# Peptides against a protein of PDB entry 4Z63: the designs that were tried, part 77

Target 1, 334 residues: chain A of PDB entry 4Z63
Amino acid sequence: LCLGMNDLTGNIPEDLFHLKRLNLLGIQENRLSGSLSREIRNLSSLVRLDVSWNLFSGEIPDVFDELPQLKFFLGQTNGFIGGIPKSLANSPSLNLLNLRNNSLSGRLMLNCTAMIALNSLDLGTNRFNGRLPENLPDCKRLKNVNLARNTFHGQVPESFKNFESLSYFSLSNSSLANISSALGILQHCKNLTTLVLTLNFHGEALPDDSSLHFEKLKVLVVANCRLTGSMPRWLSSSNELQLLDLSWNRLTGAIPSWIGDFKALFYLDLSNNSFTGEIPKSLTKLESLTSRNISVNEPSPDFPFFMKRNESARALQYNQIFGFPPTIELGHNN

## One batch from the design tools (peptide; made by RFdiffusion4, then SolubleMPNN)

Design b2_p13_8_s2 (from b2_p13_8, 5 letters changed)
Fold by OpenDDE base, seed 2:
Structure b2_p13_8_s2 (fold): chain B 334 residues (1-334), chain A 13 residues (1-13)
Amino acid sequence: as target 1 above (334 residues)
Amino acid sequence: SSSSYITTDIPEL
């Protein structure tokens, strides 16, 4: 049953929950309000539940043990409160959980040893507090993780050295500290292609440790951290780099010539730093900007990117990396 | 743009 993208109001009729053969319920992009009924437990054949972009409130009901076929739960952009229900945090069938842009709170707890099918987790823009869950690497298929805009004070857990499934990781604006430790840990994630760390590590030094290596890194965003230091030499070994944003930091020294050696680099923002010297002539030889159509069909993160204006609440949304225009921004360096 | 930065921490638009 697909009723998305309407102006439906009120609550879900209870009689809808008598549809025991229903595989897909999509009621997204409406004005549905009240609590999500516990009677969703009666939808025992449910594979996909989409309640996103509504006015739902209260706690998410703890009934996911009665939904053994549920693979997709989308509840982003609602007013949900409380924690992740225990049955949801233990779901062996769930592939994708999206609860971004809610009011979920408390400590984030997932039973990753039970969540054997989980490949995508979006809990961005919630009210979770405490530390990052140390057991996330136990989610052996977890590829996409967005935990942006929560209050995860402290460091990236040491256990994330073993996060082999991790490919796309967003931690923007999560009150993280110790960038040296974070990068030292995350370099062990051999499948990591996208790393977004914007609005963390306030005023720390960007490490220039030549032992750091991110072999498959395509997208690195570490903007608006007020980071000190220089362009990190370790980044020169990330030969697959496509997008680099280090804007709104306090980075100094010269822009190195090796920045022009990245064959796939189509988006570079080094603006609003303290870089000095000449613009490297190698930037004029970037193959991606001169001759190569970058393949638009590459795997992308499930979470959206935003180009945010510093002085404005306005942002542009980009659902894919290749949605960004080819860019070289070197402005506002002193 | 020189006045912007990339992030993932805002609501969907």
Scores: peptide ipSAE 0.546, ipTM 0.893, DockQ to the pose 0.665
Fold by OpenDDE base, seed 3:
Structure b2_p13_8_s2 (fold): chain B 334 residues (1-334), chain A 13 residues (1-13)
Amino acid sequence: as target 1 above (334 residues)
Amino acid sequence: SSSSYITTDIPEL
């Protein structure tokens, strides 16, 4: 049953929960309000639940133990409060959980040993606090993780060295500290292709450790951190790099010539730093900017990117990496 | 753009 993208108001009719054979309930992009009914438990055949972009409030009901086939739960852009229900945090069937842009709070806890199917987690823009959950690497299929705009004080857990499934990771604006430790840990994530760390590590030094290696890194965004240091030498070994944003830092020294050796680099923003010297001639030889064949069909994170204007609350949303225009921004350096 | 940066910490638009 797909009722999304309408002007539906009120709550879900109780009779809807008698549909025991229902595999898909999509009621997204409406004006549905009140609590999400506990009677969802009666939808025992449910595979996909999409309640996103509504006016739902209250706690998410703890009924996911009665939904043994549920693979997809989309609840982004609602007014949900409380924590992740215990049955949801223990769901062995769940592949994707999207609860971005809610008011969920407390410590983030997932039983990753039970969540054997979880591959995508979006909890961005919530009120989670405490530390990053050390057991996330136990979610052996977890590939996509957005935890942006939560209050995860401290460092990236050492356990994330074992986060082999991790491919897309966003931690933007999450009160993280110790970029050297974070990079030193996350380099062990052999499948990591996208790393977004914007608005963390305020005023720290970007490590220039030549022993750091991100073999599969395609997207690195570490903007608006006020980072000191220079262009990191370790990044030169990330031969698959497609997008680099280090804008709005305090990086100094020359832009190194190896920045032009990235065959796939189509987006480079080094603006609003303190880089000096000449623009490397190698930047004029970036194959991705000279060839029209941007491979639009590459896997992208499930979470959206935003180009945020520093002085504006307005952002442009980009659902895919290749949605960004080919860019070289070197402005506002000194 | 020189006045912008990439992030993921914004609600969906």
Scores: peptide ipSAE 0.531, ipTM 0.881, DockQ to the pose 0.662; fails the geometry check
Fold by OpenDDE base, seed 4:
Structure b2_p13_8_s2 (fold): chain B 334 residues (1-334), chain A 13 residues (1-13)
Amino acid sequence: as target 1 above (334 residues)
Amino acid sequence: SSSSYITTDIPEL
């Protein structure tokens, strides 16, 4: 049943939950309000539940143990409060959980040993607090993780060295500390292609440790951290780099010539730093900017990117990395 | 852009 993109109001009629053969319930992009009914438990054949972009409130019902076929739960942009229900946090069928842009709170707890199918997790823009869950690497299929805009005070867990499934990771504005430890851990994530760390590590030194290596890194965003130091030499070994944003830091020294050796680098923002010296001539030889054939069909994160103007509440949304225009931004260096 | 930065922490608009 697909009823998305309407002006539906009120609650879901309880009789809808008598549809025991229903595989897909999509009621997204409406004005549905109140609590999400516990009677969802009666939809024993449900594979996809999309309640996103509504006015739902209260706690998410703890009924996911009665939904053995549920693969997709989309609840982003609602007013949900409380924690992740225990049955949801233990779901063996769930592939994708999107609860971005809610009011979920408390400690983030997932039983990753039970969540054997989970491949995408979006919990960005919630009120989770405490530490990052150390057991996330036990989610052996978890590829896409957005935890941005929560209050995960502290460091990246050491256990994330074993996060082999991790490909896309967003932790923007999550009160993280110790960038040296974070990078030292995350370099072990052999499948990591996208790393977004914007608005963390306030005033720390960006490590220039030549032992750091990110083999498959395509997208690195560490903007607006007030980071000190220079362009990190370890980044020169990330030969697949496509997008680099280090803007709004306190980075100093020269822009190194190796920045122009990245064959796939189409977006570079080093603006609002304290870089000095000459613009490397190698930047004029970036193959990605001279050749028209950017492969538009590369896998992207499930979470959106935003180009945020400083001091503006408005951001431009980009659902794909290749949605960014080819850019070299070196402005506002001094 | 000189006045912008990339992030993922924005609420859905």
Scores: peptide ipSAE 0.535, ipTM 0.894, DockQ to the pose 0.686
Fold by OpenDDE base, seed 5:
Structure b2_p13_8_s2 (fold): chain B 334 residues (1-334), chain A 13 residues (1-13)
Amino acid sequence: as target 1 above (334 residues)
Amino acid sequence: SSSSYITTDIPEL
């Protein structure tokens, strides 16, 4: 049953929960309000539940033990409060959980040893507090993780050295500290292609450790951190780099010539730093900007990106990395 | 130059 993208109001009719053979319930992009009914438990054949973009409130019901076939739960952009219910945090069937842009709170706890199918987790823009969950690497299929805009005080856990499944990781604006430790840990994530760390590590030094290596890194965003230091030499070994944003930092020194050796680099923002010297002539030889055939068919994160122009402006949303226009921004380096 | 930066912490519009 797909009723998304309408002007539906009120609550879900209780008689809908008598549909025991229902595999898909999509009621997204409406004005549905109140609590999400516990009677969802009666939908024992449910594979996909999409309640996103509504006005739902209260706690998410603890009924996911009665939904043994549920693979997709989409609840982003609602007013949900409380924690992740225990049955959801233990779901062996769940592939994708999206609860971004809610009011969920407390310590984030998932039973990753039980969540054997979880491949995508979006909990961005919530009120989770405490530390990052050390057991996330036990989610052996977890590829996509957005935890942006939560209050995860402290450092990236040492256990994330073992996060072999991790490909797309966002931690923007999560009160993280110690960028040297974070990069030193995350370099061990051999499948990591996208790393977004914007609005963390305030005023720290960007490490220039030549022992750091990100083999498969395609997207690095570490904007608006007030980071000190220079262009990091370790980044020159990330030969697959496509997008780099280090804007709104306090980086100094020259822009190195190796920045033009990245064959796939189509988006570069080094603006609002303190870089000096000449613009590298190698930037005029970027193959991605001179050739028309960018291979658009690469895997992208499940979470959206936002280009924030200023504190008061609406951000532009980009659902795909290749949605960004080919860009070289070197402005405001005074 | 767009005085912009990329992030992932903004709500969808």
Scores: peptide ipSAE 0.499, ipTM 0.875, DockQ to the pose 0.732

Design b2_p13_8_s3 (from b2_p13_8, 6 letters changed)
Fold by OpenDDE base, seed 3:
Structure b2_p13_8_s3 (fold): chain B 334 residues (1-334), chain A 13 residues (1-13)
Amino acid sequence: as target 1 above (334 residues)
Amino acid sequence: SSSSYVTTDIPEL
């Protein structure tokens, strides 16, 4: 049953929960309000539940033990409060959990040893606090992780050295400290292609350790951190780099010539830094800007990107990396 | 543009 993209108001009719053969419930993009009914437990055949983009409030009901077929739960952009229900945090069937842009709070806890199917987790823009869950690497299929805009004070856990499944990781604006430790840990994530760290590490030095290596890194975003230092030499070994944003930092020195050796680099923002010297002539030879043959069919993160303009609430949303226009921004290096 | 930066911490519009 798909009832998304309407102006539906009020509560879900109770008779809907009598549909024991229902595999797909989509009621997203409405004005549905109140608590999400516990009677969703009666939908024992449910594979996909999409309640996203509504006015739901209260706690998410702890009934996911009665939903053994549930693979997809989308609840982004609601007013949900409390924690992740215990049955949801232990779901062996769940592949994707999206609860981005809610009011969920407390310590984030997932039973990753039970969540054997979890491949995508979006909990961005919530009120989770404490430390990053050290056991996330135990989610052996977890590829996509958005934890942006939570209050995860401290450092990236040392256990993330073992996060071999991790491909797409966003931690933007999560009160993280110690960029040197974070990069030193995350370099061990052999499948890491996307790393977003914007609005963390305030005023720290960007490490220039030549021992750092991100073999599969395609997207690196470390914007608006007030980072000091220079263009990091270790980045020159990330031959698959497609998107680099280091804007709104305090980076100094020359833009190195190797920045033009990235064959796939189509988006470069180094603006609002303190770079000096000449623009490397190698930037004029970026193959990705001269040839339109960027592979549009590459896997992307399940979480959206935003191009934020200044301190304004206005952002442009990009659902795919390839939605970014080919860009070289070097402005405001004064 | 030089007045923008990429992030993931904004709600969907």
Scores: peptide ipSAE 0.476, ipTM 0.872, DockQ to the pose 0.698
Fold by OpenDDE base, seed 4:
Structure b2_p13_8_s3 (fold): chain B 334 residues (1-334), chain A 13 residues (1-13)
Amino acid sequence: as target 1 above (334 residues)
Amino acid sequence: SSSSYVTTDIPEL
């Protein structure tokens, strides 16, 4: 049953939950309100539940043990409160959980040893607090993780060295500390292609440790951290780099010539730093900016990117990396 | 853009 993208109001009729053969319920992009009924438990054949972009409130019902076929739960952009229900946090069938842009709170706890099918997790823009869950790497299929805009005080857990499934990771604005430890841990994530760390590590030094290596890194965003230091030499080995944003830091020294050796680099923002010297001539040789046909149908994160104006609540949303315009931004350096 | 930065920490638009 697909009823998305309408002006439906009120609550879901209780009789809808009598549809025991229903595999897909999509009611996204409406004005549905109230609590999500516990009677969703009666939808024992449900594979996909999409309640995203509504006015739902209250706690998410703890009934996911009665939904043994549920693979997709999309609840982003609602008013959900409380924690992740225990049955949801233990779901062996769930492939994708999207609860971004809610009011979920407390300590983030997932039973990753039970969540054997989980490949995408979006919990960005919630009220989770405490530390990052150390057991996330036990979610052996977890590829996409957005935890941005939560209050995860502290460091990236050492256990994330074992996060082999991790490909896309967003931690923007999560009160993280110790960038040296974070990078030293995350370099072990052999499948990591996208790393977004914007608005963390406030005033720390960006490590220039030649032992750091990110083999498959395509997207690195560490903007608006007030980071000190220089362009990190270790980044020169990330030959697949496509997007680099280090803007709104306190980085100094020269822009190194190796920045122009990235064949796939089409978006570079080094603006609002304290870089000095000449613009590297190698930037004029970026192959990605000379070739018109970067129609790269590459896998992208499930979470959106935003180009946020520093003084504006307005952002531009980009659902794909290649949606970003080819850019070299070096403005507002000293 | 010189006045912008990339992030993931905002609601969908």
Scores: peptide ipSAE 0.485, ipTM 0.876, DockQ to the pose 0.668
Fold by OpenDDE base, seed 5:
Structure b2_p13_8_s3 (fold): chain B 334 residues (1-334), chain A 13 residues (1-13)
Amino acid sequence: as target 1 above (334 residues)
Amino acid sequence: SSSSYVTTDIPEL
């Protein structure tokens, strides 16, 4: 049953929960309100539940043990409160959980040893507190992780050295500290292609440790951290780099010539820093900007990116990395 | 130049 993208109001009719053969319930992009009914437990054949972009409130019901076929739960952009229900945090069937842009709170806890199918987790823009869950690497299929805009005080856990499944990771604006430790840990994530760390590590030094290596890194975003230091030499070994944003920092020194050796680099923002010297002539030879063949078919994160123009402006949303315009921004380096 | 930066933390409106 697909009823998304309407002007539906009120609650879900209770009689809908008698549909025991229902595999897909999509009621996204409406004005549905109140609590999500516990009677969703009666939908024992449910594979996909999409309640995203509504006005739902209260706690998410603890009924996911009665949904053994559920692979997709989308609840982003609602008013949900409380924690992740125990049955949801233990779901062996769940592939994708999206609860971005809610009011979920408390300590983030997932039973990753039970969540054997989980490949995508989006909990961005919530009220989770405490530390990052040390057991996330036990989710052996977890590829996409957005935990942006939560209050995860402290450092990236040492256990994330073992996060071999991790490909797309966002921690933007999560009150993280110790960028040197974070990068030193995350370099061990052999499948990491996208790393977004914007609005963390306030006023720290960007490490220039030549022992750091991110083999498969395509997207690095570490904007608006007030980071000190220079362009990091370790980044020159990330030969697959496509998008780099280090804007709104306090980085100094020259822009190195190796920045133009990245064959796939189509988006570069180094604006609002304190860089000096000449613009590298190698930037005029970026193959991605001279050739029309952008490889449009590359896997992207499940979470959207946002280009925030200023503190008061509405951000532009980009659902795909290749949605970014080819860009070189070097402005405001005075 | 639009003084912008990339992030993933903005609420969906």
Scores: peptide ipSAE 0.489, ipTM 0.870, DockQ to the pose 0.773
Fold by OpenDDE base, seed 1:
Structure b2_p13_8_s3 (fold): chain B 334 residues (1-334), chain A 13 residues (1-13)
Amino acid sequence: as target 1 above (334 residues)
Amino acid sequence: SSSSYVTTDIPEL
């Protein structure tokens, strides 16, 4: 049953929960309000639940033990409060959980040992507090993780060295500290292709350690951290780099010539730093900007990106990396 | 653009 993209109001009719053969319930992009009924438990054949972009409130019901086929739960952009229900945090069937842009709070706890199918987790823009869950690497299929805009004070856990499934990771604006430790840990994530760390590590030094290596890194975003230092030499070994944003930092020194050696680099923002010297001539030879058809069919994160203007609350949303226009921004340097 | 930065932390509008 798909009823998305309407102006439906009020609660879900309780009689809807008598549809025991229902595999897909999509009621997204409406004005549905009130609590999400516990009677969802009666939808024992449910594979996909999409309640996103509504006015739902209250706690998410603890009924996911009665939904043994549920693979997709989309609840982004609602008013949900409380924690992740225990049955949801233990779901062995769940592939994708999207609860971005809610009011979920407390300590984030997932039973990753039970969540054997979880491949995508979006909990961005919530009110989770405490530390990053050390057991996230136990979610052995977890590929896509957005935890942006939560209050995960402290450092990236050492256990994330073992996060072999991790490919797309966003921690933007999560009150993280110690960028040197974070990069030193995350370099061990052999499948990491996208790393977004914007609005963390306030005023720290960007490490220039030649021992750091991100072999498969395609997207690195570490904007608006007030980071000091220079263009990191370790980044030159990330030969697959497609998008680099280091804007709104305090980076100094020259832009190195190796920045133009990235055959796939189509988006470069180094603006609003303190870089000096000449623009590298190698930038004029970027294959991606001259002749190369970028493969639009490459895997992308499930979480959206936003291009935020510093002076405006307005952001442009980009659902795919290749939605970014080919860009070289070097403005507002010294 | 020189007046913007990339992030993932903005609430959906």
Scores: peptide ipSAE 0.476, ipTM 0.873, DockQ to the pose 0.720

